# Peptides against a protein of PDB entry 3WG5, part 115

Target 1, 218 residues: chain A of PDB entry 3WG5
Amino acid sequence: LAKNIVYVAQIKGQITSYTYDQFDRYITIAEQDNAEAIIIELDTPGGRADAMMNIVQRIQQSKIPVIIYVYPPGASAASAGTYIALGSHLIAMAPGTSIGACRPILGYSQNGSIIEAPPKITNYFIAYIKSLAQESGRNATIAEEFITKDLSLTPEEALKYGVIEVVARDINELLKKSNGMKTKIPVNGRYVTLNFTNVEVRYLAPSFKDKLISYITD
Target 2, 218 residues: chain A of PDB entry 3WG5 as posed
Amino acid sequence: LAKNIVYVAQIKGQITSYTYDQFDRYITIAEQDNAEAIIIELDTPGGRADAMMNIVQRIQQSKIPVIIYVYPPGASAASAGTYIALGSHLIAMAPGTSIGACRPILGYSQNGSIIEAPPAITNYFIAYIKSLAQESGRNATIAEEFITKDLSLTPEEALKYGVIEVVARDINELLKKSNGMKTKIPVNGRYVTLNFTNVEVRYLAPSFKDKLISYITD

## One batch from the design tools (peptide; made by RFdiffusion4, then SolubleMPNN)

Design b2_p16_1_s2 (from b2_p16_1, 10 letters changed)
Fold by OpenDDE base, seed 1:
Structure b2_p16_1_s2 (fold): chain B 218 residues (1-218), chain C 218 residues (1-218), chain A 16 residues (1-16)
Amino acid sequence: as target 1 above (218 residues)
Amino acid sequence: as target 1 above (218 residues)
Amino acid sequence: REVVGLEPISFETVER
């Protein structure tokens, strides 16, 4: 039986314009090979809102399912990472990971204090994150609280509240559990039933440029 | 039998000079009542190095054991929080929490990118964090890697590597597991055996000022 | 010597 391909790639560190390029590259490779899906192992503390929005858009334009997997244990999809996850076709988390803390800021003061975003900006992102949750059939109330209460969740909590779809220890368990699930958002206008029966896992390595930027942003 | 008192207080958000004031206030209250210990439920993404160092010093000057408890599930002792934990008399973590990511930075650029610290500063904090680990009998190699590799650990990993002493789901389990343990650093020049037999748990609420600052820094 | 801790970072909004 012809093996379906699942790509796995890692994105770690701050969400920037370069992170967009990583997402774009990884998804493009998987699209070109008509992969059943791409799994992005995500570990991010957050980053730029503009880059985040572009990444969400890129995911939504994907010709294949994009699964965000908060991995490895100890990783987080914090801040911008949460938005990205909520914009994806499926969210998985490893045990010992976290998701949330999505309040927008203008930056950090010289003393490391957060510069608060004006209410209009905060409200914009509340609307935005709620939209992502609603469009994906995920918990929009919790999505809002990721901002308004700076809420962070464990995988078990996130699953219980309907924020994520899968808790998995590794790629094999992720594939097993997500097999037969429908994507939470459309792929090319249609909800896709994931088929991870008899799949080949292909790992994408970061490019030299990716490594360099990761080195700079880490 | 006279009940020993254990204080529990929550510190959440960025580590700043105000966070120092919170630590100082909480510890002082517990000292005044000759508490068996104070447990600080810590959830922090990091903060200022100067404030962190002052907090570490305040903990080390404590007349009672200070237990850092990374709590609740989903919380982290990230960056500055890791240093604080390593400087404390005992570290506990709840399941689903994390510790690590200790690389110093100069701040964030306008685009949210990290401004790297010069090598001299990075090296200083490597030495500093290693010292904290060594003085507390914790894993100094991992402590260094919290900086050099931006390493983050789950509670299970941190326990396994000898970074922390306890994994506990709640205060009751923490008290139960830590009962009879010796502090990892001295209290007034002596290692103290924790006595959590027949204890009363007293919760300290954040002051109005604490809430306001938390609101600003969250 | 202002050294700031990294993670987790709340994301910055670009003021348009």
Scores: peptide ipSAE 0.030, ipTM 0.321, DockQ to the pose 0.171; fails the geometry check
Fold by OpenDDE base, seed 2:
Structure b2_p16_1_s2 (fold): chain B 218 residues (1-218), chain C 218 residues (1-218), chain A 16 residues (1-16)
Amino acid sequence: as target 1 above (218 residues)
Amino acid sequence: as target 1 above (218 residues)
Amino acid sequence: REVVGLEPISFETVER
């Protein structure tokens, strides 16, 4: 029985293997309860591509809709966060947040300069991000420009350009605005119409392990 | 046959599961060649506790001495890096580097403030870091203060207080100074006297994967 | 698959 429950959890900081574990745990909990959806409040400056790709895969394998919500004001879905968002069932942003800046790098030199990714790698991620955008019916041209132009967008711009689906100030507004929307990617092979009528919002806290790992990574 | 080879590899950036993979790869290569030792040039601001603990375990399971070298000048073995260093067979630092600041945190709040770890977690890491120091014959009191006082030390201070074994400007000086020293922890159950007489220095480059991951995490 | 970093990867110094 689909429960009229929406889970909300926060993922903050760099995208790493631990972030994957957080996503996996949170989504699994929501799946087990047959939640209507899970909303992930995302605030990330970026992170590891491998972790990002695994997270995207985990989202796409979710048995329930996964909504990425760039929140609170001042938060970003930068770099890896953009990929994750584009791989999700619905993207929302709070006013005062940002999305984009997806150029891959190999790292930082000893002098702190960016080590540029070779064209092969850049092209790989261009293809990848475009794929995510295309699969989700989002603007693939802008997705590419997140890399090639290092483009960053406001919520209003992202909405306008068809990168995201919702601008919302808080969870309640998000639920209200997204109610009746179809997921941008399938859930178990089917596009799902979100039903947030009379839902219970259930907040998930970081596990002790989550807290511990975040402590170490922060 | 023990080869008169010393491997040198660089690990830079946040301590993550990928960092573990780097350590594992580099140490494995050196083990396979029966190297006299591997020197890891470490520059890290910290990272994940789980990854850190796995790295420490991997070092302690090494079939060859693992030397942590905080290098180049300006580098740090901060937070997780200190734990890793304390878990290694020998610690060296270049002038102008730092070690310490090991206080665990749960993460950062929405306002960017540090979320303090509960006493239980802090106490766990106090016990853990003291254990590493004690097992390696290093200053456990200072190790504790890396947490409780958020202490950071210069190489000269760290040497003076018995946290590290060598201050060296470069690999050649490190090899010269550490020649004849015993490992601070066992290698295969035995303390090994380092022999760097007439050694070949072999530099390991990051794998493509390593470069790519660093790109994503940087 | 090569692990690629995506900018801006802000490594917040985790005050550990």
Scores: peptide ipSAE 0.032, ipTM 0.295, DockQ to the pose 0.183; fails the geometry check
Fold by OpenDDE base, seed 3:
Structure b2_p16_1_s2 (fold): chain B 218 residues (1-218), chain C 218 residues (1-218), chain A 16 residues (1-16)
Amino acid sequence: as target 1 above (218 residues)
Amino acid sequence: as target 1 above (218 residues)
Amino acid sequence: REVVGLEPISFETVER
């Protein structure tokens, strides 16, 4: 019986337009192969709001489920990464990772101080992140507090509060735990029940361009 | 008699954090050599608001006059570039260049459509750009219209309306025309009268990293 | 590495 394919791809670093291109490339590959899902191993300190919103849109337009997996231990889905996760079909975290800290800023001063966003911008993203949480059936109150309290959560806390769906140590545990779960947002207009029984895991590597950009931005 | 030095550096492409690094590097070099001024030949379609605001701050903190020169013909100081120009000590444009189109956006959709900024964000940047214009003694009404009407101006129009100070075909003409002008914002708390009599022009080249980033972003 | 905050705003590019 033809094995269903699950793709795994890594996205690491700041969220930029190049990160969007990575998401687009990876999801497109998985779509073309009619994969059961793609798991994005995400490790990000945050980045750009524009890129983030485009990534969220790309995920929501995916023909297949996109699972955001905060991985490996020590990784984070910080700031923009949290928005991306909340916009996805399923969120998993490895033990020892973090999620949250979503307060918008306008940048950093020369001295490294944060340039604060005006309240109206902050309020915009409060509304936005709450919308993502609500649409995905996740905890919108906590989503708001990711901004208003600059809250960061452990995987266990995030699970407990209904921010994420899975805590898993590795891909195998993730597949096992998420098997039979419904996507938190629709795929092609329908909530999909994940079937990770007898799947082939395929790892996608970054392109040469991706590697180069990552090297420069690190 | 020891010739005063004027540095010339090119900044081309999207305004990003790397663009900030370029500005910082170039201005720092010119500061270290106690230059009379640095001329930044700017050609940009726009970019990031955070990077823009940081660049403006860096310019305003410069120990020497920073002249933004929209150059060569065909170049633009579009969107973020306009803000940067308005934040500088003197603005010049070459014939056949443009300035303006400053409406803030949140990004581009997958189909290339603009994701509109909410009115509160637009209003923030209206206030910001007006502040830059007012502080520099430039036309704040037109600065606002760069946003509200998405206005783009020719050099001649920009000069006529009091948005810029100089129209010049090349560096030599720029130096000639701007000689004796006062900076539109202070340098170290004082408005400086430019002295471009008997100056040495030094061109700064992009670093290897700058070249690589530019190549990737093009 | 410090959390890079959500950078809210970009500007319209004339080239796009």
Scores: peptide ipSAE 0.031, ipTM 0.263, DockQ to the pose 0.774; fails the geometry check
Fold by OpenDDE base, seed 4:
Structure b2_p16_1_s2 (fold): chain B 218 residues (1-218), chain C 218 residues (1-218), chain A 16 residues (1-16)
Amino acid sequence: as target 1 above (218 residues)
Amino acid sequence: as target 1 above (218 residues)
Amino acid sequence: REVVGLEPISFETVER
């Protein structure tokens, strides 16, 4: 029987316009192949809000389920990464990872201090992150606290509070645990039940451009 | 006779993933309306190379001519803005604007000093900018010098050296001067002769999201 | 590794 494909791609580093391109490219490839899903192994300290919002939109427009997997151990979906995760069809985390710390900032001063965002911006992103949580049936209160308290959670806490759906040590465990789960947001207007019973895992590597940009952004 | 539409949109500030979204949105709207062209009034000090490359690609994929207009007086297409301009179907500048200063950097240190890009990155962007110039029939030598000498040009100089196509004081003069010009790069595989003889100028405003991002990135 | 910008760049680093 023709194996369904699950794509796996890694996105690491700051969330930028390049990260959007990576998401777009990876999701597009998986869409073209009619994959069962794409798993994005995410490790980010955060990044730009604009890029983040575009990435969320791209995920929401995906023709296939996009699973954000905070991986490997030691990785984080911090700040912008949390928003992206909350905008995705399923969130998984590996043990030893973290999610949260979503307070918007205007940037870093020359001395490395955070330039605080004005209340209007903070409130905007509170509304935004709560919306993502609500739309995905996740904990909107905690989502807000990711901003207001700069809260960060362990995988176990995030699962407990209904922020994420799966804790998994690796891709195989993720596939096993998420098999039969419904996406937390719709795919093409419908909530999809994930089917990982006979899948080929296909890894997507960064393009040359991706490598260059990563080299430049790192 | 049904007036052909020319869209005009403003893109101001740093080139980021949000800027990509602005370009994409604006161009898409104009494409959907089968506009004769879209004029992007560009004022940027530069920005991210990744976003820039995506913007260039988006312009190159446009189904309609994309005209970069460095406007108003006092504006610049600096750094990333120059690349974007060089990747476009036509470049115009208003008097009192500038273009160039394209040396890649890794960023700014905490003290505000530039972190120099390694030679490999500099050389990459030299090749890239030269390619843009060559593909558009513009001065590749000057394009290289935008990097190697951090050269910036006035509109008059840029026109003289064959970097840009038009110097225009306003949209009306731009339309008048560019009427009958061929695009410097193809649109859907063909070089298009611009027809601005009976056009409606339609201004596109930033979306709410655009305004928010501009507020966040300023 | 810092994000490569093109001069003149003012990087506003939003949310880390």
Scores: peptide ipSAE 0.031, ipTM 0.268, DockQ to the pose 0.104; fails the geometry check

Design b2_p16_1_s3 (from b2_p16_1, 10 letters changed)
Fold by OpenDDE base, seed 4:
Structure b2_p16_1_s3 (fold): chain B 218 residues (1-218), chain C 218 residues (1-218), chain A 16 residues (1-16)
Amino acid sequence: as target 1 above (218 residues)
Amino acid sequence: as target 1 above (218 residues)
Amino acid sequence: REVVGLEPISFETVKK
C-alpha cells in the first residue's frame, strides 16, 4: 500500500518575500508528490503584509492541505503569522506557543516606537482577517480582536475560542489528533478529510538561499 | 555503577545572543555526556526578548533536564530570566533571590527612562508567558501578573504560588530536594523523574568568549 | 504602496 506522504517543513523568522518563496517551494514539492498534506512548522514574529497576503493566497491555491503548526514550544504565529494560520487548511499549536497581535503598523520610528497605521489600513486588515476567519469557520470576533485589542492567545485559549483546531506537542501527536479532521477551507473545491493512519513523514530542509536569508534578516 | 553526572554552569548578566550561545554550549556538553541534568545558576536583570525566546526554545529542545537555579543569594531571574525559568524543566531559587518583573519595554531613552511597549507587544508577551506557565503546570495567573502588575516574588512566594518547584540554599540542597521530582516539561517527549541519589557534580566554566562578552556587556 | 508592516515584536526585558 503506497504510504501516504506528509511533508514537514519549517518556516522561521520574519515574513518577507523570501518567506513567500519558501512557502511556494515547500508546497510545490508536496503537491508534486501528491502528499496527503504538508505541515509547516511556523515560528514568526510577523513581517510584511504584502508577503503575508501572497502567502495566504498561495496556501489557498494549494492542491493539498496545508497545516500551519506553531512549533516548537516558544514559537509564535505573531501578526502576519496569525493571518497565515487563519488562511490555512488546519491550525495546530504546540504548548508554549502563542498566536495573535495582528494590528497593522506602518513601521518603527528611530526610537523604536510604532508608527501607527491610519484607520483605513486598520479597517482593511480587520475586514481581511475576519474574512479569513469566516471562510475557515473560525472565530471572526476573536480574529478582529487580534487587531482591535492586540489580543494574543495561548494554544488552549485559541482552541477554546475556536481559532485553531489542534493542540499538539509534536508531529506525531498532531498527526494523531488531526486524523479524520476535515480541512477548514477547501482543497480543489472540496473539504478534505485528513487521513494520517499510515503516513510517511518527510522533512523538507531549507535551501541554501533560505538559510542565508534567515541569517540576514534575523 | 557509572555515576550519574549533573552539570552545573553559570549564566550571569544581560540576556543577549551571547547568552544564547552560552546556554547552547552548556546544554550541548551535558547532552553529549548523557548527564542526568544540567543546573544553570542564573543571575540576570533581563535582556533581549529575541535572545530569551531562543534560549527558551533551546532549553525545551534539550535532550536532558535543564534546571534553572536562581543563584546565588542576591541574584535575580528578572524579566527575561523569568521567561527562561518558566521555559525550563525545573525552577529553583536560593533564599534572598527574586523572580518576576516581566513587562516588556522597547528600550530606554537617553535619560534612562523606559520607552513603553505598545499593547500589541505587551499582550504578545502575556500570551507567551502564560503559555510557558501552562505548559509547565505553573501558575499562569501569576505569570501574567509578572507583566501586568510588574510583580516580583521572593522564593517562598514563588513556591507558594506554584511558580517554582524548589527553594534551596546551595547545589547540594537543590539536588536533595529535587531528587525524585518530575520535570515540569517533557524531555524527549517524557516527563523525567530526576535521580540525584548518586551523582557527580561537574562544573562547566565559561569560555574565554563568554568571559569577554560578559565583561563588555556588563 | 506603503508597506503595511506586521512587524516583529521586538521587546527588551531589561530591568535597570
Scores: peptide ipSAE 0.063, ipTM 0.297, DockQ to the pose 0.161; fails the geometry check
Fold by OpenDDE base, seed 5:
Structure b2_p16_1_s3 (fold): chain B 218 residues (1-218), chain C 218 residues (1-218), chain A 16 residues (1-16)
Amino acid sequence: as target 1 above (218 residues)
Amino acid sequence: as target 1 above (218 residues)
Amino acid sequence: REVVGLEPISFETVKK
């Protein structure tokens, strides 16, 4: 019997291989406990594309709904964070957050200038981000513009344009608003209706290793 | 009597000489068991052109149909992966996957910039990819644009443009949709009609060596 | 033999 448990975990900072490990750990815990869903409070400026793609894949392989929540106010799902969100079962944003700015780069020069990605790479990620949007029934045109125009949106704009599903100030409001919503992608091949009636909210803490790595990589 | 067996194997990561060994092993097993087909779940960002050409040749020499399935969601048949797919008996893609970005390069500079291939090499691969598309009755114009424009496509676009044959969410849907399709290239000089009625799906696991190499090369 | 790479797209998606 599905426990009326919703897990909440935090992922903050750059998207790296260590971030993948965090996602994997958090989702695995929630899967093992047959949680109704896991909410990932995401705040990221972006990071590595390889890690991002692995994270998306891990989310899509989840046995339970994974909700990306751009939180708290002032947080962003920038660049890689947007891809992760678009790959998830539901996207929520808090007021005062942002999403977008997805243009791929090769890195930074010694002077801190961006090394632009060649058209090959840019076009690859345009196709990729559009596929994520299309699969999840989200706005693929805006998803492309996150790259081609380096577009960034407010929560209200993102909701209006059909990029995200919920604007919520906190976990309680998120649960209330998302109750009865269908996942935007399948869980084990089926679209799931979220049931947040009489749920226990359980917070997952970062491991000591996660804290240390986040401290070193920030 | 052809066993109603379909093999499924996974190939993930960079296309290298080791990837050739994986293809060869998987196809050989399926040939020995007189399988109806083998499905290769492919997820690759690209790799070496020499290995790619050897893989294509190995597929074309197969005694059984080889189906390239870009899977799971988030996977790609990028660069070398596109050539491999175009050289196969049938291409399928899962939603949320991509294909394309086939421009040849010489490598990366110390600053991470792409070292462009000279026109002679680029033109060689344009001719090669067009040949694969033409031989398989797929869109040769788009195949060229995978190089000249570094084009990447979603599954739906690829299907629409006649680059691939099937969009499927999982193996069951793939088998259902591809049942009764003809191979896009010959098997032993004959176009084969796929028969997936009452088939046993048999998964081939990576060898320990395959796992180790994938771990080291990623 | 010039190894023609069809190399993986490495990209960083870092917002400045």
Scores: peptide ipSAE 0.050, ipTM 0.330, DockQ to the pose 0.166; fails the geometry check
Fold by OpenDDE base, seed 2:
Structure b2_p16_1_s3 (fold): chain B 218 residues (1-218), chain C 218 residues (1-218), chain A 16 residues (1-16)
Amino acid sequence: as target 1 above (218 residues)
Amino acid sequence: as target 1 above (218 residues)
Amino acid sequence: REVVGLEPISFETVKK
């Protein structure tokens, strides 16, 4: 019986346009092979809002389920990573990871001080993050508080508050726990029930370009 | 007699994917109207290498001459801005502006310290910046030193060393001085002689999106 | 849509 393929890829570091390219490449490969899903092992402190929004859009346009897995222990889906996670078909976290802290900033001044975003920008991202949460059936109040209170959550808290769907120690546990779950957003206009019975796991390595960019962004 | 149209637009702040969108929009408008050229008033401290490379590519694919004008006095074409300038059909600078300082960095650590680019990355950008200089008939040695020596130049120095083509105080002086100059790179495979006799100057305002993005990136 | 840096905005800015 043809095994359902699940792809696993890693995205680490800052969210950039190169991160978009990584997402696009990885998802495209998995789409081409009609994978059951792709799992993105995400470890990010944050990044650029433009890249984040493009990544969210790319995930939402995916022909296959995209699972964001905050991994390994010690990793985070901080700031931009939280938005990306909230835009995905399923969120998983490993124990000892974190999610949240989504307050937008305009950047850093020459002295390294944070330039605060004006209320208009903050309100825009509040509306945006709430929309992602609402669209995915996740906790929109907590999503807002990721901005307004600079809230960061443990996996256990995030699960408890309905921000994420799975806490898993590794890929095997993730596959086991998410088997039979419905995607939190549609795939090609339909909610998909994940089938991780008798799956083949394929690991995607970063391209040389991905490695170079990750090296630049680390 | 139908006046040749020259567009003028401003791009200020960090080089980002949104900066790419600004370049693309502005150049597209000017292309659609068969403008004699577009002048981009550039003021940037630098930005992202990916956005920079995409902007360079967009400029090189332009159906019309793209002039980078470092303006107003006090402005810079720093880091990514230098690469963009070197990728353009003509570089002008106002007195009191600067160009250079192109050393790639991987980013900033959590403590705000610069993460140095590994030699491989530095060498990549040395090769890249030299290629831009060579392709445009500009000083490739100085282009390399923008990286290796963190060199920044005044307009007078940049002109003297053959990095830029024009020093001009304003748009009128720029038009006057650049009239009859050949583009430093081809337009549609051919070097174009600029004709700024009897031109109509049209200023392009940033879109609301552009303003918002600039506000966020400042 | 504003390029909002999301903290930590890792602008891989080739900052000087």
Scores: peptide ipSAE 0.041, ipTM 0.276, DockQ to the pose 0.144; fails the geometry check
Fold by OpenDDE base, seed 3:
Structure b2_p16_1_s3 (fold): chain B 218 residues (1-218), chain C 218 residues (1-218), chain A 16 residues (1-16)
Amino acid sequence: as target 1 above (218 residues)
Amino acid sequence: as target 1 above (218 residues)
Amino acid sequence: REVVGLEPISFETVKK
C-alpha cells in the first residue's frame, strides 16, 4: 500500500531570495513524489518583501498542500513569516511561538532605527495581507492589525481569532489534529481534505548549498 | 548504582552568539551523559535578542531538564536572562537576585542612552514572552509587565506571582526543594519529575575558548 | 526599487 508521504522541511532565518529557492526546492521534491502534504517548520524574524511575495506565490502554485508550522517553541513567523503563513494551505503553531508584526519597513538606519515605509507601501501591504487572509478564510481584521498595530499573537490567540488552524506541540500532534481538515486555500483549484492516516514522514535536509548560504547570511 | 548526575555550569555576562555556544556545549555534555538535569547558574544583564531566542530554543530542545538558577546573590536574570529563564524547565533564584526588565531596545546611543525599540519590536516580544510564560504555566501577565512596565522582581515576588518555582540559597537547597517537582515544560514531549535523591553534582568549567572569548567581550 | 524590508528587527535586551 503506497504510504502517503508527508514531507517535513525546516526554513529558518531571514526571508531572502535564497529562502525562496529553499521553498521551491522543498515543494518541488514533495510534488514530484505526490506527497499528501509538505510541512514547513518555519522560524523567521522577517525579511525581504519581494522574496516573501514570491514565496507566497510558490506556495499557492503548489500541487500539494503546504502547511506552515511555526516550530519549535520559541520560533516565530514574524513579519514576512506571517504573510507566508497566511498564504499557505494550513497554519500550525507550537506552543511558545508567535506570529504577527507585519508592518513594512524600508530598512534600518546606521543607528539601527527603523526607516518607516511610506503610507503608499504600508497601504499596499495592508491590502495584500487582507487579501491573503480573505482568500484563506482567516481573520482579515487581525491581519490588518498585524500591520496597523504591529500586533503579535500567541498560538492560542491566533487560534482564537481565526488566524491559524492548529496548535500542536510536535509533528505527530500536528498530523493528528490536522487530519481531516480542509486546506484553507485550493490545491490545483480544489480544497483538499488532509489525510494523515497511515502516513510516512520524510524529513528533507538542507542542501550543502543551503547550509552554506544560511551560514553566510546569519 | 549509576548515580544520577546533575551538571552545574555557569553562564555570566552578556547574551551573545558565544553564550549560545556555551549553552549548547553544556547541555550537549549533560545530554550525552544522560544527566538527571543541568543547572545553569545564570547571571546576565541581558544581551542580543537573536542569541536569546536561539538559547531558548536550545533549552526547549534539550533531552534533559535545564534549570535556570539565578545565582549567586547579587546576580540577575535581566532582560534576555528573563526570557531564557521563562523558556526553561525550572527557574530558581537565590535570595538577593533579580529577574525582569525585559523591554527590548535597539541599543545604546553614543551618550549611553537607550535607543527604544519601535512598537513593532516591543509588541513582538510581548507576544513572545507571554507565549513562553503560557507554555511553562508561569504568570503571563507579569511576563508582559516585564516589558510594558520594565518590571523587576525579587525572588520572593517572582515566586509569589508564579514566575519562578524555587527560591534557594545554594545548589544543595535547590536540589532539595526541586526534588519531586515537575518540569514546567516537556522534555522530549513529557513533563519530567525531577529526582534529586542520591545525585552526583558535576561542575562544568568554561572551556579555554569560552574564557578567552568572554575575556575579549568583557 | 526600494527594498521593502519585513526584516527581523535587530534588537537587544539589555538592563540599564
Scores: peptide ipSAE 0.034, ipTM 0.302, DockQ to the pose 0.160; fails the geometry check

